Peptides against a protein of PDB entry 9IZ0. Designs and how they scored, part 99

Target 1, 345 residues: chain A of PDB entry 9IZ0
Amino acid sequence: ITCLGSNGHTYKQLVKGGNDDLRQDAVMEQVFEQVNGFLRSYRKTSQRNLSMRTYKVIPLALKTGVIEWVQDTIPLGEYLDSAHKVYHPKEWSLSTCRKLIAEKQMEDLETRLKVYDLVCRHYRPVFRHFFLESYADPVQWFTTQTNYARSTAVASVLGHVLGLGDRHGQNILIDKTSGEVIHIDLGIAFEQGKKLPVPECVPFRLTRDVVDGMGITGVEGVFRRCMEFTLETLRREEDSLLSVLEVLRYDPLFSWLISPLRRMKKQKMQLENFNQPESGNITTDASRDPKIQRNNVSGESEAERAILKVRQKLSSTLSVEASVGELIRIAQDPSYLALMFCGWS

## One batch from the design tools (peptide; made by RFdiffusion4, then SolubleMPNN)

Design b2_p14_3_s1 (from b2_p14_3, 12 letters changed)
Fold by OpenDDE base, seed 4:
Structure b2_p14_3_s1 (fold): chain B 345 residues (1-345), chain A 14 residues (1-14)
Amino acid sequence: as target 1 above (345 residues)
Amino acid sequence: EFTLVSTRDLLEAL
């Protein structure tokens, strides 16, 4: 829809209907705004304009809502698929890469690593071209690439701390004006991504293309330092952040668990991305309702476990530098990336 | 300032 604002400007809005509970997105956006308050309060983060890019979510009745349409954005995955076709037209298609990874999903780690490495050789990073194409002015190029590295660093720390899942390239927008990342579809949080059919094993998305967008220094320099400053800020504000999360513990509308329906929907979307429509009418009546053992883990005990996990991630047992170093290592580790749905780009 | 359009007006626009 297009709304006319009281200021006379027209705003595009996405009306999302159906089974998706936008209340989780709205709550996560509120948490991000609080964290942005912390990032503004500290000199090290404020001087760098470190923030999680937010968008407005208005949840409505009946699992519907209005989402701010972030103008001048593109999904990372959409850009990458297009750019790979342009810059590497002789390499494998995204669909070919996906198929090969899926065919080995049930195999051992060694086999999955071999296929991941093979895919990586036939699908090279291209995200550097986003900045080269979009910004002819060297100052604008440098500014936007810096903003990308900064925003990715903030999102990576927050994504890890809050346990954001479903961080595929369609759920990460790139602002074409600022170079900032915008994370969308925030309804998989508090490590519930590990409960997906393809579990997320990385703390945040730091694939080869995500790194390629940082330029020649990759993760070194701006990204690493901004992760360190962000984590340092969150550790200082641990009690404030935990207090915000404790409010959510008592929110009867907030779900600490991924719904079975949302799991099934994500599973179908994963499977449909593998099925090219070969016109084969196989009516396989797989009405085997898996008896989801309702482990009657009270919603309270899941909230408590989630908050404990946040506290553990904010632990000062390791230095900020050591913690960030380990997170970057894990996020780039082929042994984890090979296990993901799309770990190669 | 975003004026909260009534939930009714949003439902009639769908």
Scores: peptide ipSAE 0.000, ipTM 0.364, DockQ to the pose 0.030
Fold by OpenDDE base, seed 2:
Structure b2_p14_3_s1 (fold): chain B 345 residues (1-345), chain A 14 residues (1-14)
Amino acid sequence: as target 1 above (345 residues)
Amino acid sequence: EFTLVSTRDLLEAL
């Protein structure tokens, strides 16, 4: 849809319908705005303009809403598929890689690691080319690559702390003007990604292409330092962040659990994407929800468990440096990435 | 305030 603003400007908007509760996206965006307040309050984060990029979400009903069309963006997965065809035309297609990983999904870890390594040798990183092709000026190139590493660091810490799932390449937008990342489709949070048919085992997306976009220093440059400053800020504001999450505990409409319908939809999409190129036709199958009586008692217990998990992730038991080091290690570990739907790119 | 306009109505008005 397009909206005419009272300022005379036209704004493109995405209408999302079906089984996705846009109230969860709107709530997560509100949490990100509060976190952005914390990041502005501390010198180490403020002097680097560290923020989670947000977008406007207007929920209209349980299953319908309007999402801001983020202008001048591209999905990471769309860029990567196109760039691999240009820069590595003799390598395997994304569909070939997906097929080989899928054929071994039920095999042991050793077999899955061998196939993952094979796929990685035939599908090399290309995301550094985004910055080289988009920015002819060296100062602009360096600035946008720095903004990418900063933005990815903030999103990685927040994604881990809040347990954001479903972080595939279509749910991560790249801003073509700033180089910053925008995370979309926030309907899998508080580690509910572990309940998917293919469990999410990494704290955030830090695949080879995500690292390739950071340039020659990879994770050891701007990215690591910005993760450290972000985590330091969140640890200082632990009580403030937990107070924001406690408000959600009392929202009878907020879902701390992945719905069975959303789980089944993600399962279908994972199975269908093995056989067809990603034509982004979100088929809104309007299947009637059975009235699952949400036992209120189960919702409160899951909210309490989610808040406890956030508190545990903010624990000062390890240094900021040690905690960030372990998160980066786990997020890049082939033993976890080989288990994922698309861990090679 | 925002008025919802169809993409079609916008293309016909340009």
Scores: peptide ipSAE 0.000, ipTM 0.371, DockQ to the pose 0.027
Fold by OpenDDE base, seed 3:
Structure b2_p14_3_s1 (fold): chain B 345 residues (1-345), chain A 14 residues (1-14)
Amino acid sequence: as target 1 above (345 residues)
Amino acid sequence: EFTLVSTRDLLEAL
């Protein structure tokens, strides 16, 4: 829809209806705004303008809401699919790569690693070209690549701490003006990605293309340092962050668990991606919702477990540098990446 | 300032 604002400007908005509870997204965006407050309060983070890019979500009903249309963006996955065809026309198609990973999904780790390595050799990173194509001025190129590395670092720390799942290339937008990342569809949080039919076993998305966008230093430089400063800030504000999450413990509308419908929808999409080439219009007819009586007692125990897990991720048991080093290592580890869904990398 | 388009006008435009 297009809305006329009281300021005389027209705003495009995405109306999402049917099976997705936008209250989860709206709450997560509120948590990000609080975290952005913390990032602005500390010199190390404020001097770098570290923030999670947010978007407005207005839930209108149980399954209907309005999402801000983020202008001048492209989904990471859409850019990567197009760029791979341009820069590596002799390499394997994304469909071929996904098929090979999918065909081995039930095999042992050793077999899956061999296939993942084989795919990696025939499907090379291209995301550096986004910055090279978009910005002919060296200062603008450097600024946007730096903004990308910074925003990705903030999103990676927050994604880990809050246990964000479903971080596939269509749920990550790139701002064409700033180079910043914008995470959308936040309804898989608090480690619920591990409950998907193919579990998400990495702390955040740090695929070869995500790293290629950071330029020649990769993870070593702006990204690592910005992760460290972000994690240092979140550890200092642990009590403040936990207090924000404790409010959600008593919100009867908040879901600490992946909805059975969302789990089934993800299961279908994971199964359908085994059988068909990309025809992009999934009109899912949404007509039968069984009244899930949310037992409040089960929600509170899941909230407590989620908050405890956030506290554990903010623990000072390891240095900030050691913690960030381990997160970066795990997020790039082929033994984890080879276990991911075929549409992940 | 976002003027609240009434929930009614939003529903009639859908």
Scores: peptide ipSAE 0.000, ipTM 0.353, DockQ to the pose 0.028
Fold by OpenDDE base, seed 1:
Parts: structure tokens; C-alpha cells; sequence
Structure b2_p14_3_s1 (fold): chain B 345 residues (1-345), chain A 14 residues (1-14)
């Protein structure tokens, strides 16, 4: 929708209606605004303008709300699919790659690694071209690629610490003006991504295309250093961050658990992307609701577990450098990426 | 009229 503001300006707004709880997005955006406060307070992060890009979310009711339309953005996955067709027209399609990975989803890790490697050889990274196409001026190119690496570093640390899931290429926007990343659809947090039909095993998205966008230095340049400064800031502000999360413990409307319905909807969307519509009327009689034993894990007990996991991720047991090094290693490990729905790009 | 757009239809309309 387009709204006329009281200032006479028109604002494009996204009206989301359906089974998605926009309160989770609104809460995560509030957490990001607080973290952006911490990042501005410290010299190492403020000198680099480190921030999580935010967008306005106004929940109107249960499962309905208005989201700010982020102008001049493109979904990472949309750019990558289009760019791959242009730069590598003889390589496999995204649909072919998806099919091959899905056909092996139930196989052993060794078989899945072989298929992942095969897909990787036939679907090469292209995300470096985003910066080369968009910015003819070398200074603007360097600035936007630097902003990308910085924003990706902040989002990677925050995504790990808060346990953000569902970080596929459609849930990551790229700002075409700044090169910064904007994370959307924040309704899978606190490691609930591990409860998806395809479990998310990586701390954040650091696929080959995400790295290709960082340029010739890859992860060893601006990205690693900005992850270190971000994690250093979050460790210093641990009590402040935990205090913000404790407010959510008492929000009766915040779901610390992925709803079974949302999990099933995501499962169907994953499966429907593989099934061409064979017009088979499978009247799946929806009457067999499996008695999901409500393990009476109170929402309070899940909130407490989530906060404890955040505290554990902020632990100073390892140095910042060692912690970031391990996160980068795990996020790039083929043994985890081969298990993902789309770990190759 | 509030059209219930799925996250997918939302992303296809972006």
C-alpha cells in the first residue's frame, strides 16, 4: 500500500497478513535498535559506522501488520539467480541445484558432501558483480563493498548471538545505494531454526556468494575485523543486552518457540518448490492432527533457555579473535553447508 | 481491501 504521511510525503508500506507473527519482527528490530546504541557508544564500532540495518514494523494485530518498504533494495537471492544466468549461462540453474540437493536430503553426510561439491562446481559465485555493475566510480565501489562487509559482519554476530534462523537469500536484502544488508522475516530466533524440517546448523549465512561480495580479501579483510569489534562490543554490553531480552520474557505475546503451524507452512513451501503441480487431488484429510505431546515447557522456561544461550555465546572463555575465527570456520564448513536447503550460494 | 499476501507473494511483488 502507499500511505500519505502527515508531512505530505507518500510512503510505500508492506501490509503483511497471514500466519506470520510480525511482533517477533518488531521485537527483534527493537533489540537491533538497542544494539545499534551499543555500537555507537564504542570507538572501535562507531568509527566504522557499524550498525544493524533496521526497518519499521508496526504490528496491527495477531498475524497482521505494516512493514516499512525499504526502498532501493533487492533480495540477495533474486540478484544471485539473475546474475548467475547472465555471468554463467552454461552452468546449472538454481532449480537443478535445488533438485539435486533435495534428492539426497535423506542420504548420509558423505553422499550429501559429494552432491554439494558437484553443485558448487556447476554453480559458481557471482555476487562480486553486484558491486562492479552498480558502481562505476572506484571510490563508490570500494565504499559500498566495505559497507557490505561491515553490515554483513554485524548481522553475522547478531544473527549468531540471537540465534536468527531462516537466513536464506530472500530474507536478506541488499541496499543498492549503500551496499548494506538488511535482514527481514525475523520470526525465527533463539535457535528455533534448528527445529525447521531442514535444520539450520550454521551460526549465520556465510556461503560462497556472501564471501564473493567481500572482494579479494574475502572474510580475512574488513569482515573478520568488524565481527571482532562487534563481538567485543556485545561482550562489554552483555548485561544491557540480557536486560533487553529479559523484557521479552514477560511479553505474553512473544513466542520463544516456532509455532507448529509456521513450521508446517515452511515445510510445505519447501516441498511445493520441488513439486511441479502434478494435478493429483491428494485430499490430505487434515483430521489427523498428531497429538503433539505438549511438553509443558512453559514459555518462561524457553525464554530462560534462550537467554542462557545468549549469555553462553557472549562468554569470554575464548578471545574475541578465537571466537570469531571459530564462527567463520563453522559458517563456511561444507559439512554444515551441504545439510542446508541452499548452502552453495 | 487488505490483500493477504504471503511472504512469497510479498517477495515477488518487491
Amino acid sequence: as target 1 above (345 residues)
Amino acid sequence: EFTLVSTRDLLEAL
Scores: peptide ipSAE 0.000, ipTM 0.343, DockQ to the pose 0.102

Design b2_p14_3_s2 (from b2_p14_3, 14 letters changed)
Fold by OpenDDE base, seed 3:
Structure b2_p14_3_s2 (fold): chain B 345 residues (1-345), chain A 14 residues (1-14)
Amino acid sequence: as target 1 above (345 residues)
Amino acid sequence: ELVLVSAHELLKKL
């Protein structure tokens, strides 16, 4: 839809209807705004303008809401598919790579690692070209690549701490003006990605293309340092962050669990990606909702477990540097990445 | 300020 603002400006907005509860997205955006407050208060993060890019979500009903249309963005996955065809036209197609990973999804780790390595040799990263194409000026190129590495670092720490799932390339937008990442579709949080039919076993998305966008230093430059400063800030503000999450414990509208409908939708999408090459808008008209009586008692126990898990991730048992080092290691580990959904890479 | 075209008028046009 297109709305006229009181300021005379016209705003495009996405109306999402159906089975997705936009209240989850709206709550996660509120948590990100609070975290952005902490990042602005701390000198090490403030002087680098570290923030999670947010967007406005207005839930209108149980299953309907309005989302801010983030202008001048592209989904990471859309850019990568197009760029691989341009820069590596002799390499395997994304569909070929997905098929090979999918065909081995039920095999042992050793077989899945061999296929993942084979795919990696025939499908090279290209995301560095986003910055090279978009910015002919060296200062703009360096600034946007730096903004990308910074925003990805913040999103990676927050994504880990809050247990954000469903971080596929269509749920990560790239701002064409700033180079910053915008995470969308936040309805899989608090490690509920591990309950998907193919579990999400990595702390955040740090695929070869995500690293290639950071330039020649990869993870060892701006990204690592910005992760460290972000995690240091979140550890200092642990009580403040936990207090924000405790408010959600008593929110009868918040769901600490993946909805059965969303789980089934992801299961279908994972199964359909085994059986067809990319074609066609599936408008699934799914009119029949069984009244899920939310047992409030089960929600409180899952909220307590989620908050405890956030506290554990903020633990000072390891140094900030050691914790960030381990997160980066796990997020890039082929033994985890080879177990991911074929559409993850 | 977004002029709240009432959620009711937006729902009538959907």
Scores: peptide ipSAE 0.000, ipTM 0.339, DockQ to the pose 0.029
Fold by OpenDDE base, seed 2:
Structure b2_p14_3_s2 (fold): chain B 345 residues (1-345), chain A 14 residues (1-14)
Amino acid sequence: as target 1 above (345 residues)
Amino acid sequence: ELVLVSAHELLKKL
C-alpha cells in the first residue's frame, strides 16, 4: 500500500494478513522504544548511540495490520544468498546445504555435528563484502561496520532477555545507509522458540556470517563491549523493564504462548518458502483456527513465567562480562547450531 | 497523522 502523509509525502506500507498476530509485533516495538529510552539515559550507551532499530506496526485486527516499509533495507538472508553465489561460486548452494542438514535432522548429535562441519567447509562466510561493496569511502565503511556491530549487540542482548525466536535471515533487515540491523516479525517471544518442532537452542543469531560482518575483530571489541554496556543498562533498569512487561500481563489480547497449530504452520511455511524459486506470492492460507477456549488461568501463569525468566536473565549473579562471554559462547557453539532448523545456516 | 484508509476499502482491492 502507498499512503499519502499529511506532509504531502508518500509512504509505502506493507499489509500483512494471515496467521500472524501483529499486536505482538506492536507490543514488542513499544518495549524496544522504552529500552531505547534507557539506552539514551546512560552515558556509556548514549555516547555510542546504542538503540534497537524500531518500525511502526498498526494492528487492524487479530490477523491483519499495516507495517512500516523500512526504506533502503535488504533482508540479511537475501543478501547472503546472492553474495555467496558471487564470492564463492564453486561452493555448495544454500539449497544443497539445507538438504544435507535436513536429511540428518533425526540423527544423533555426533552425526549432525559432522554434517554441520562438512557444510561449513563448503559454505564460507561472505557478509564482510556487504560493507566493502556498499561503501567506497573508508570512513563510511568503518562507520557503517561499527553501526552494524553496535546494533547487532543491542539486538542480541534484547533478543536474549526478551527470548525472541524465529531470527532467520529473512527476519533481520540490514539498513543500506547506516549498516544497522532491523529485527522484524516479532511473533515469537519469551522463549516460545524452544517450543517449535525444531527447538531454538541459541540465545540470539550469531552465525558465521553475522560475525563476518563485524570485520577483522569479529565478536571482540565493538560487539562484545556494546553487549556489555547494553546488559549493564538493562540490569540498572530491571524494575522499569519489568513494570513495562507487567502491563502486558493484564492485556487479555496478548498471547504469551504460541499455539500448536501456529508452531507447525510457521515451520512448514519456512520449509516451503525456502524450496520455492523467486515467485514472491506469499500465499496466506487462511485456515480458520478453531476457537481454543483460552483458559484465563493458563495465560496469567505463562505471563508470570515469562516475567520471571526476564528477571533471571537480568540477574547480577554473574558479572556483565561473564554473562556476555557465556552468551557469545553459546550463540556460536556448533553443538547448538547443528541442532537448529536447516534454514538457520 | 496517518490517515488510516479504512481496512474495508483495502480488502476490496485485493
Scores: peptide ipSAE 0.000, ipTM 0.350, DockQ to the pose 0.035
Fold by OpenDDE base, seed 5:
Structure b2_p14_3_s2 (fold): chain B 345 residues (1-345), chain A 14 residues (1-14)
Amino acid sequence: as target 1 above (345 residues)
Amino acid sequence: ELVLVSAHELLKKL
């Protein structure tokens, strides 16, 4: 819809109706705004303007809401598919790569690694070209690539700590003006991605293209240092962050669990949206989800488990540098990436 | 006071 604001400006808004509870997105956006407060209060993060990019979510009812249409953005996955066709026209299509990974999805790790490596040889990263083609001015190029590395670092730490899942290329927007990443569809949090039909095994998205966008230093330099400063800030503000999450424990409307039906539907819709050309008719068939009797007792216990996992991820048992080093290693490890859903790559 | 305004109160401020 298009709304006329009281300021006389027109705003495009996405009205979402369906099985997705936009209250989870709205709550996660509130958590991000609080974290942005912590990042502004700490010198090492504020000096770098470190923030999680947020968007407005207005839940109108249990299954309907208005989402801010983020202007001047493109989905990472949409850019990458288009750019790969331009820069590597002799390599495999994304659909071919996904098919090969999907065909081996039930096989052992060794077989999945061989297929992942084969796909990697026939599908090279291209995301560096986003910055080169969009920004002819060297200062703008450097600034936007730096903003990308910074925003990706913040999102990677927060994504790990809060256990954000479903971080496929369509759920990550790139701001074409700033180079910053915007994470959308926050309906999988607190490690519920590990409960998908194909479990998420990486702490955040750090695929070859995500790294290629960081330029010649890759994960070294801006990205690593910004992850370290972000994690240092979150460890300092642990009690503040946990107090924010404890408010959600008492929200009877918040869902700490992804429903089995929603788990199946998320990965299936990812497969279907990649196999259909052009017809943007999202017929959200409102299949009546049977009344999940929310035993209130189950919600509190899941909230407590989620908060405990956040606390564990903020543990000072390892240095910030060691913790970030291990997260970066795991997020790039082919043995974890080869286990991901075919729609992840 | 970190009033985590429930999504319902965010609607009242718009």
Scores: peptide ipSAE 0.000, ipTM 0.337, DockQ to the pose 0.023
Fold by OpenDDE base, seed 4:
Structure b2_p14_3_s2 (fold): chain B 345 residues (1-345), chain A 14 residues (1-14)
Amino acid sequence: as target 1 above (345 residues)
Amino acid sequence: ELVLVSAHELLKKL
């Protein structure tokens, strides 16, 4: 829809209906705004304009809402799929890579690593080209690439701390004007991504293309330092952040658990991303309702575990530098990336 | 202020 604002400007908005509860997205955006308050309060973060890029979510009903249409954005995965076809036209298609990874999904780690390395050799990083294509002016190029590295660093720390899941290239927008990342579809949080059919094993998305967008320094320099400053800020504001999350513990509308329906929908979307439409009528009567043993873990016990896990991630047991170093290592580790549905790009 | 044109008209189009 397009809305006319009281200021005479037209605002494009996305009306989302169906099975997705936008209240989770709205709550996560509120948490990000609070964190942005913390990032503005500290000199090390404020001097760098460190923020999680937010967007407005207005839940209208249990399954319906309005989302701010973030103008001048492109999904990372959409850009990457197009750019790989342009810059590496002799390499494998994204569909070929996905198929090969899927065919080995049930195999051992060694077999999955071999296929991941094979895919990586035939699907090289291209995200550097986003900045080279979009910005003819060297100052704009440098500024936008710096903003990308900064925003990715903030999003990586917050994504880890809050346990954001479903961080695939379609759920990460790139602002074509600022170079900032915008994370969307925030309904998988507090490590519920580990409960997906393909579990997310990385703390945040730091694939080869995500790193390629950081330019010649990769993860070193701007990204690493901005992760460190962000984590330092969150550790200082631990009690403030936990107090914000405790309010959500008592929100009867907030779900700490991924719904079975949302799991099934994400499972179908994962499977459909693997199936090219070969026109084959296979009536698979999948009338096997898996009796999901409702382990009656009270929603309160899940909220408590989630908050305890946030506290654990903010622990000062390791230095900020050591913690960030380990997070970067894990996020780039082929042994974790090979387990993902799209860890190569 | 986002003048939310009544949520009721949006719900009639979904």
Scores: peptide ipSAE 0.000, ipTM 0.355, DockQ to the pose 0.033

